# Designs tried in a protein design run: peptides against a protein of PDB entry 6MBK. Part 113

Target 1, 240 residues: chain A of PDB entry 6MBK
Amino acid sequence: GFEMVNFKEEGFGLRATRDIKAEELFLWVPRKLLMTVESAKNSVLGPLYSQDRILQAMGNIALAFHLLCERASPNSFWQPYIQTLPSEYDTPLYFEEDEVRYLQSTQAIHDVFSQYKNTARQYAYFYKVIQTHPHANKLPLKDSFTYEDYRWAVSSVMTRQNQIPTEDGSRVTLALIPLWDMCNHTNGLITTGYNLEDDRCECVALQDFRAGEQIYIFYGTRSNAEFVIHSGFFFDNNSH

## One batch from the design tools (peptide; made by RFdiffusion4, then SolubleMPNN)

Design b2_p12_8_s1 (from b2_p12_8, 6 letters changed)
Fold by OpenDDE base, seed 3:
Structure b2_p12_8_s1 (fold): chain B 240 residues (1-240), chain A 12 residues (1-12)
Amino acid sequence: as target 1 above (240 residues)
Amino acid sequence: SLEIKMVPMDLT
């Protein structure tokens, strides 16, 4: 029993529609609903993935292109999820000149410049690939691939990617987890795991939640600096 | 089960 709600200050989150007890399994997401490196390989991106070394080596970039291809596909299974994603982010790739200048006195500036440089280089590389590679002709983004598109996709993955096991449990892969990633963050312990027997993500309640209360989860151990660089925000109650 | 957590993105 939960629903998506727009909260003040926090933005979109999940609200309990009934009382939920601590450790209660209240949310699960089957593998078939996840956007993964494997689903990218099995999509229209698959032929290009099989021929490009960077896509194969960097699962996060594969997810970014998977997002772009699915967003450009009106009949995509993930359209309902993609429409819930922000159109812009507060990550360093979206910083204005004044925000960058403010960070010049901090250690974070080096990471910001690195992100700018790497993202620009990747865009230039893949722009050429999309224009020249035979397998790119089938991509819905063939004639519409801008830096703004790439920046958005990279930022979406940066703020939402998770590690999950492969289907056989032998390796770890990357995934976006629809519905689950709508939960906002609080301090605590990780309460989400992957059930290989049922092939699904499972989230148990961190604490008791009453009907009408927002449901929070713990994303993982991060410093405020890491939150700024990777998620674009500070967490005041961060114990690290 | 394997714990699920958000992971930082390596852009290098």
Scores: peptide ipSAE 0.256, ipTM 0.866, DockQ to the pose 0.104
Fold by OpenDDE base, seed 5:
Structure b2_p12_8_s1 (fold): chain B 240 residues (1-240), chain A 12 residues (1-12)
Amino acid sequence: as target 1 above (240 residues)
Amino acid sequence: SLEIKMVPMDLT
């Protein structure tokens, strides 16, 4: 009922190939297609994950490294998804000097500097880990791990990570949701949830869409967005 | 625009 299209100015998005009605389940993504902390643990990163307390404690970093490992793997299942990701982002980590100077007059500068510092420290830490840890030897990024790589991965995760339930529904975990995150944003209600019975992310249409129209959804806060698990649809005051 | 969550500090 939809196709991926590269829209001008908006980048990749989904276009309806038929009429879609409001609240129609038009898109679902099984857990097996998601990039999750669990899939990171089950990947080539798993042995290192099991030995590094930061990877264990910080699921977003685990996802970032998972993304980097898969990007560096020509045969990765997620290559088609990864290739659709932006090469650069409009996040603070990519701000130009003039943008940073402009922000010096605002309270946001402190957060920007904090993010720069924290990201740089994380990179330095993991650079050493990758160079020295025995379980890093088999990582495809072993000989190619730059700050630019890390900045990209972190920014990808920050802009796309979502909270979903674990398989048993007992906890929440972090996930990147391929295909779904290709939808561009509009203001509205969160129309995405997780169906534990079918073990899939489900998205219903925010409104009627006609054939040929771009399908927009409301992600809420893209950074660690919470999906509807038990409480039905809710409106997040996130501005788009 | 979407709110961007900062990456937490490392645990080092």
Scores: peptide ipSAE 0.029, ipTM 0.662, DockQ to the pose 0.065
Fold by OpenDDE base, seed 4:
Structure b2_p12_8_s1 (fold): chain B 240 residues (1-240), chain A 12 residues (1-12)
Amino acid sequence: as target 1 above (240 residues)
Amino acid sequence: SLEIKMVPMDLT
């Protein structure tokens, strides 16, 4: 019902190959295709994860390192997904000095400074961990872990991480959702949820799309998107 | 691709 297309100015997006009606389930992504904290634990990062309290406490950082490890792995299952990710972002970590100065007059400055400080501290911490921890020796990051790498990974996760239920539905975990997050943004309602019975992320069409049209979704403020865990969709114009 | 938006960063 859709195909991936590289759109001018928008980058990768999804295009309908047939007419899609509003509220039609057109896209689903099984858990096994997601990049999750669990998949990070089951990857080359697993041994370090098991020994580092920060990775254990901060799932977003675990995902960031998961991205970096998989990016550096030519045979990674997620290479096709990773290659679609931007090389740079419009996040505060990429702001130029003039942009930061401009924001000093806004309420956003607190968040900007917070991100700078936190990211710098995290990088410094993990640089040391990667250089000294025994379980870091096999990581592809051992010989090449720059601030730019970390900035990219953190920004990728910041803009793309989602909350999904664990397999048993008892808790929530963090996930990057390949293919789904390639849908470009439009204003509307959240039309994505998680189906625990089928163990998949599901997206229904926000509106009617004709064959050949780009499929847009609404993901609000794209960070830690909360899906309706109880096998439903959250049809509200709330940002999260 | 995504519309990139500014969000808070978790503390360590």
Scores: peptide ipSAE 0.031, ipTM 0.673, DockQ to the pose 0.067
Fold by OpenDDE base, seed 1:
Structure b2_p12_8_s1 (fold): chain B 240 residues (1-240), chain A 12 residues (1-12)
Amino acid sequence: as target 1 above (240 residues)
Amino acid sequence: SLEIKMVPMDLT
């Protein structure tokens, strides 16, 4: 019902291959295809995760390292997904001086500076961990872990992380949702949920889409400033 | 089903 397309202005997105009606379940992604904190724990990162307080406390960082480890693994199941990710992002961590100056007039500036400081601090911390921790020896990051790597991973997670239920539905966890997260944003309502019975993410169409049209989703109620900070873009039609 | 939405990144 859809295909991946590289759109000129928006980059990669999904295009309908048939007419899709509003509220139609057109896309689903089973848990096994997701990159989650749990999959991170079950990966080569698992032993380190089990002993590092920061990885345990911050699921988003766990996802970032999971992403880096899988990227560095040529036989990773998620290679096809990872290859679709941008090499760079429009997130604050990639802002040039002029972009930062522009934001100085906004409420976002303090969050931008916070991201800079926190990311740098985290990198420094994990650089030491990777160099010294016994369980880091098996990580593909052992010999090559740069700030650029970390910045990319953090930005990838920042722009793509979602909250989903655990398998038993008792808690929430963080996940990257391949295929689904290729949908570009539009204003509207959240049309994606998690079906615990079938153990999958499910997305219904926000509106009618004709064959050949790009499929858009709504990421959530956010201000443009929040989109910049967390998603790396402005949305002019955002009513909030 | 629970709603799935993009979650802001807390880097603290």
Scores: peptide ipSAE 0.040, ipTM 0.751, DockQ to the pose 0.105

Design b2_p12_8_s2 (from b2_p12_8, 6 letters changed)
Fold by OpenDDE base, seed 2:
Structure b2_p12_8_s2 (fold): chain B 240 residues (1-240), chain A 12 residues (1-12)
Amino acid sequence: as target 1 above (240 residues)
Amino acid sequence: SLEISGVPMDLT
């Protein structure tokens, strides 16, 4: 019902291959396709994760390292997804000197400096961990871990992380949702939730889309404090 | 060990 397309101005997105009606379930992503804290624990990162309190306490950083490890792995299952991610982001970590100077007169400058400081501190810490920790030896990034790598991974997670339920539905965890997060944004209502019965993320169409049209979704504001699909995450069995 | 804060909110 859809295909991945690289649009001129918007980058990668999804295009309808047939007519899709509003409220139609057109896209679902099984748990096995998600990059999660659990998949990070089950990856080459697992041994280090089990020994580092920061990775254990901060799921977003665990996802960032998971993303870096998979990017550095030629045979990674997620290579097709990773190749669709932007190389740079509009986050403060990518602001040019002139942009930062412009913001010096605004309240935003404090947030910018905080992001730089925090990210730099995290990088310095994990650089040391990767170089010295016994369980880091098998990481594909062992001999190649730059600030640019970390900045990219953190920004990728910052802009794309979502809350999803655990498999038993008892708790929430963090995930990147491949394919789904390729949908570009439009104004509207949240139309994405998680179906625990089928163990998949489900997205229904915000509006009618004709064959050949780009498919847009509303995913609100991407932040650590306000998760994109929070309001509509748990649909009733009868509401898809 | 160094105490580290989480990744801040995106300002986009």
Scores: peptide ipSAE 0.036, ipTM 0.719, DockQ to the pose 0.111
Fold by OpenDDE base, seed 3:
Structure b2_p12_8_s2 (fold): chain B 240 residues (1-240), chain A 12 residues (1-12)
Amino acid sequence: as target 1 above (240 residues)
Amino acid sequence: SLEISGVPMDLT
């Protein structure tokens, strides 16, 4: 019912190939296709994850390293998805000196500096871990782990991470959702949830779309919230 | 103010 298209002003998005009605389930993504903290634990990163307290405590960093490991793996299942990700982001970590200077007059400067400082400290810590930890020897990034790599991975996760339930539904975990995260944003209601019975992300149409129209979804606070986990998912089973 | 999306990565 849809196809990936490069739109002139908005970049990549999804276009309807047929008429789609409001509330119609047009897109679903099974858990097996998601990049999650669990998939990170089950990957080549798993042994290191089990030994490093920071990876265990910070799921977003675990996802960042998962992205880096999979990007460095030619046979990764997620290569097609990773290739769709931006090479650069409009996040503070990519601000030029003049942009930072402009922000010095604002309250945002403290958050920017904090992010720079934290990211630099994390990089320094994990650089040492990758160089010295026995379980890091098998990581495909061992001989190629730069600050630019880390900056990219952190920014990718920062802009695209979502909360989803664990497989048993008992807890919340973090995930990147391929294909779904290619939809461009509009104002409206959140129409994406997780179906635990079928173990998949489900997106229903916000409105009617005609064949040939771009499909938009509402990401909630994704682009408008300072340092908030993107929660494009609701757990209420009651809407269907 | 520039809105920053994402979660701060604190080492605290």
Scores: peptide ipSAE 0.024, ipTM 0.646, DockQ to the pose 0.087
Fold by OpenDDE base, seed 1:
Structure b2_p12_8_s2 (fold): chain B 240 residues (1-240), chain A 12 residues (1-12)
Amino acid sequence: as target 1 above (240 residues)
Amino acid sequence: SLEISGVPMDLT
């Protein structure tokens, strides 16, 4: 019902191959296809994760390292997904000097500086961990871990992480949702949820889409004051 | 305005 298309201005997106009606379940992504904190724990990163308090405490960083490890793995299941990710982002970590100077007159400057400082400190910490920790020797990024790598991974997670339930539904965890996050966003209502019965993310159409039209979804409101998790995802045990 | 907030980190 849809295909991946590289749009000139929007980058990769999804295009309808048939008419899709509003509220139609047109896209679902099983848990096994998601990049999650759990999949990170079950990957080559697992042994290090089990020994590092920061990875354990900060699921977003765990996802960032998971993303980097998989990117560095030629045979990674997620290579097709990773290759569709932007190489650069509109996050503060990519701001030019002039943009930062412009923001000095705004309240946002504090957040920008904080993000730079925190990210730099995180990188320095994990660079040392990767170089010295016994369980880091098996990581494919062992000899290739730059600030640019970390900046990219962190920004990827910032822009794409979602809150989903654990398999048993007892807790929440963080996930990147391949295929689904290729949808570009528009104004509207949240139309994506997690179906625990089928253990999958489910997206229903925000509106009618004709064959050949780009499919847009609403990712929800993003607040600078909040830890960025896509609000366009909610818990729902009911299939649409 | 910023679209994405910083990743929180407390290294203490």
Scores: peptide ipSAE 0.040, ipTM 0.730, DockQ to the pose 0.071
Fold by OpenDDE base, seed 4:
Formats: sequence, C-alpha cells, structure tokens
Structure b2_p12_8_s2 (fold): chain B 240 residues (1-240), chain A 12 residues (1-12)
Amino acid sequence: as target 1 above (240 residues)
Amino acid sequence: SLEISGVPMDLT
C-alpha cells in the first residue's frame, strides 16, 4: 500500500501505491522490528548495560548507544533503517553560535544550555566508560567514539523516541519505530497506537490519500511521543 | 522548525 521515496525537500517519506481511505490501517510495525531498550539489553550493549547505572536509569541514552552500536555493525538488522536517518538535525546540539546568541533573548536558552551541558557531561562519562570498562571492549565504539557520534545518536533519539507498552502491558518503555517514523509530519490528530494483542504499532490514515500521494501523519511532539491507545486501534471488530 | 524539546538528559 506504500513505498519509501526520497522527496527532494523533505527527505525520505512514504508514498501511497494505492488509494488509502481515512482511518484505514495502512501501516503496522511488529515489536520485533522496533529498536527498544529491551533490544538494546539483548544486543552487544547488554553486558555493559547490566553494569552501568546510567544506561539502566536512562532509557533514552540506552537507545542512543544501541543506535550507535548498530550503526557501526555492518550486519545489523537495522542498517536499512539507520541509513534513512538524517546525518544532522535541527536540534539545539547542532545550533550555530549565532542561533544560540539569538536564543539568549528567549526562555529557550535555559533548555539549550541544559542540553549542551548534559550532553557534554554524558559524553565525557561514557568516553571514560568505553575506554576502561571490561564490557566495553567488544563494542564497535571502542576505538571510535566522538562527540559528533554521541550528538547524532542523542539527537536521533530525542527526535524519534516513542513510548510504547512493554510486552505484558504492565509498563511503558522507549522505542524507535522504523518505517513509521519515515512518514513526514503534518498537523492533525494522533492516528498511531499500540495493539497489545498483535504486539505491534498500528497507524491508521489521517485522511484519504490517493495513489501517488505522500502519506503524512501526526506523531505529536517528537520527543516522547505517547501512543494514544484509542479504543479504535483494537480492531477486534473492524473488518477492515 | 527548531526543535528545542528533547528528552531529559541528566546524569542523575
């Protein structure tokens, strides 16, 4: 029902290959395809994760390191997804000096400075961890872990992480959602939820799309997008 | 658009 397309101005997006009706379930992503804190724990990062309190406490950082490890792994399952990610972001960590100066007159400056300070401290901490911790020796980052790497990974997570339920539905966890997050953003209502019965993210069309049109979704504010479990995403009854 | 909103990034 859709295909990946590199749009000149918007980068990668999804294009409809057939007519899609509003509220039609056109896209779903099973849990096994997601990059999650759990998949990070089950990866080459797992041994270090089990020993580092910050990785354990901060799922977003765990995702950032998971992303970096997988990027550095030629045989990673997520290589096709990672290659679609921007190389740079329109986030505070990428602001030029003039942009930061402009923001000094705004309330946003405190958040910008906080991000800079925290990211720098985290990088310094984890640089030392990677250099000294026994469980870091097998990480592909051992000999190449730059601030630019960390900035990219953190920014990727900041802009793309989502809250999803755990497999048993008892808690929430963090996830990057491949394929789904390739949809470019438009204003509207959240039309993405998580189906626990089928253990998948589900996205219904915000509007009618004709064959050949770009599919847009509203994924809310990118950081910590909350999946609204709408009763309508439990399509037990919908023959669609 | 400039995205200022990010996840909390603390060492705590």
Scores: peptide ipSAE 0.037, ipTM 0.718, DockQ to the pose 0.071

Design b2_p12_8_s3 (from b2_p12_8, 6 letters changed)
Fold by OpenDDE base, seed 4:
Structure b2_p12_8_s3 (fold): chain B 240 residues (1-240), chain A 12 residues (1-12)
Amino acid sequence: as target 1 above (240 residues)
Amino acid sequence: SLEIKGVPMDLT
């Protein structure tokens, strides 16, 4: 009932190919298609993951490295998904000096500085790890791990990661949800859940969509400042 | 329901 389309100014999104009614389950993504901390552990990153406490403690960083490793792997299952990701973002890590100066007058500035500091520290740490750790030698990142690579991966994860239940439902883990995360944002309510019985993410339509219309979802309750920090854009009609 | 899309990254 939908197709991937490259929309002007919005990038890739989903377009309805038929009329979709509000609350209709139009999209589901099985666990096996997700990029998760578990899939990271089971990838080429697994040996390093098992030895690095930061990767183990910070699932978001694990996802970032998983994304980088898979991007560098021509035979990766997720290549089709990765190819749909932006090559650059409008997130704080990509802000120019003037944009940062503008944000000095906003509540977002502290979070921006935090991102800069943390990302720089993480990069410096993992650059050393990749250069020196035995289990890093087989990573495709061994000879090519730049700050640009890392900020891209971090920005990708920051803007797209979701919490999902583990397979047994006992805990939560982090995931990138291919196809679903292509939906662009609109104001509304969360309409995505996880069905443990079928082991899949499920998205119901926020509203009626006609054939040919772009399908939007609500990412969550955020202020404009939070959109800048976490999604890299302002939402003018945001009620929050 | 799933949590919001996108979460900040931090390293203490």
Scores: peptide ipSAE 0.104, ipTM 0.794, DockQ to the pose 0.110
Fold by OpenDDE base, seed 2:
Structure b2_p12_8_s3 (fold): chain B 240 residues (1-240), chain A 12 residues (1-12)
Amino acid sequence: as target 1 above (240 residues)
Amino acid sequence: SLEIKGVPMDLT
C-alpha cells in the first residue's frame, strides 16, 4: 500500500499507493530486517563486541559501528537501507562555526560542546582499538576509519535509534528500523508498537491518507519513544 | 525521516 519516493524538500519518504484509513495497520517490519545490538553481535563486529566493555555497555555505539561495518560491506543485507540515509545531518556535530558562535549566547551551547567532546573522545578511543585489537582485523574499518565516518554513524543512530523488546520480551534493546524510519515526521501521536507474537514492529496510520499522498508518522523523541511491550501503541500526546 | 535529536553520548 506504499512506495518509496525521493521528495525534493524532505528526501526519501513513503507515498501511499492506495487509500489508507486512520488506525489501519499499513506497515510492519519483522525483527529479521532490523539492525539491532543482537545483529551487531552476530556480525563481523561480534568478536570485538565480546571483548570491548564500551561496546557492551553502550548499545548506541554498538549500532554505530554495526552501521559502519555494513556500509563498508558491498554484500550487506542492509545496503539498500543504508543508501537511503542522509549523508549529513543537522545535529550539533555538523554545526558550522557561525552556528556554534550564534549558540554561544544560549543554553544550548553546553549540549553542543558536550557532544563534540564525547564524540571526539569516543573516536580517539575506538581508533586505537581498531588499530590494535586482534579482533578488529576482520573489520572493513581498519584501514579507513575517520572522524567523519564516526560522526555520520553516531548522528545516524542518534536520530534513528529505537527501543524495542528482546525476542522473549523480558528486556529492551536498541534497533534501527528500516522502511519504517523512512516515514517523515509530523506532529501527532505515537502509532507504532511491537508485536511480540509475530515478532515485528507495527505501525498504524495516524490519519487518513489518500492514494498519492505522503505518509507521515509521529516519532516523538526516538530515544525515549518506548514501544509499549504489552499495551501495543501509545495514543497520548506525550512530549519527550 | 530527519528527526534531529542532538542527544549527548557519554563515554563510559
Scores: peptide ipSAE 0.035, ipTM 0.688, DockQ to the pose 0.059; fails the geometry check
Fold by OpenDDE base, seed 1:
Structure b2_p12_8_s3 (fold): chain B 240 residues (1-240), chain A 12 residues (1-12)
Amino acid sequence: as target 1 above (240 residues)
Amino acid sequence: SLEIKGVPMDLT
């Protein structure tokens, strides 16, 4: 009922191939297709994950490294997904000097600085880990781990990660949701949930979409400043 | 519903 399309200004998105009615379950993604902390643990990253306290404590960083490892793996199951990700982002880690200066008059500047500092520190830490840790020798990024790589991975995760339940529903974990996360943003309500019975992410249509229309989802209640910080864009119709 | 898309990256 939908197809991936590269829209001129919005980049990749989903377009309806048929009429979709509001509240219709039009998109679902089984757990096995998700990039999760669990899939990271079960990947080539697993041995290092089991020994590194930061990877264990910070699922978002685990996802970032998972993404980097899979990107560096030609036969990765997620290559088709990874190839759809932006090569660069409009998020703070990619801001030019003028953009940073613009934000100096806003409350967002503190978050920007925090992102810069934290990301730099994380990179420095993990660069050393990758160079010295015995379990890093099997990582496909062992000999090529740049700040640009890390910045990209962190930005990818930061803009796309979602909280989902574990298989038994007892806890929560983080996931990148292929295909679904290609939906661009519109104002409305969250229409995506997780169906534990079928073990899949499910998205129902926010509104009626006609064949040929782009399918939008609501990312959540955020201010424009928060969208800049976390999603890299402004939304004019945002009521916050 | 799922958590909103995009979460900040903090250093622990």
Scores: peptide ipSAE 0.108, ipTM 0.798, DockQ to the pose 0.120
Fold by OpenDDE base, seed 5:
Structure b2_p12_8_s3 (fold): chain B 240 residues (1-240), chain A 12 residues (1-12)
Amino acid sequence: as target 1 above (240 residues)
Amino acid sequence: SLEIKGVPMDLT
């Protein structure tokens, strides 16, 4: 019912190949296709994860390193997904000096500085870990781990991470959701949930889409997007 | 807005 298209101004997106009705389940992504903290633990990163308390405590950083490891792996299952990701972002970590100066008059400057500080410290920490930890020897990024790499991965996760239930539904975990996150965003309601019975993310159409139209969804705030567990779709009027 | 997000850990 849809196809991937590279739109001139919006980059990659999904286009309807048939008419899609509002609230129609048009897109689902099984857990096995997701990049999760669990998949990170089960990857080449697993041994290091098991020994590093920061990776264990911060699922978003675990996802960032998972993304970097998979990007550096030519045979990664997620290569097709990773290749669709932007090489650069409009996030604070990519702001130019003039943009930062402009923000100095705003309250947002504190968040920007916090991001710079935290990201730099994390990079310095993990650079040392990668250089010295025995379990880092197997990582494909062992000999190539730059701040630019880390900045990219962190920004990718910041803009795309989602909260989903664990397989048993007992806890929440973080995930990148391939295919689904290719939908460009518009104003509206969150129309994505997680179906534990079928173990998949499910997205219903925000509105009617005609064949040939771009399919938009409302992302809300990605880092704050918690899917309703066992209660269907979450419909809230959030800002994005 | 999706643009301002932080990795929360402040390493010292």
Scores: peptide ipSAE 0.032, ipTM 0.681, DockQ to the pose 0.064

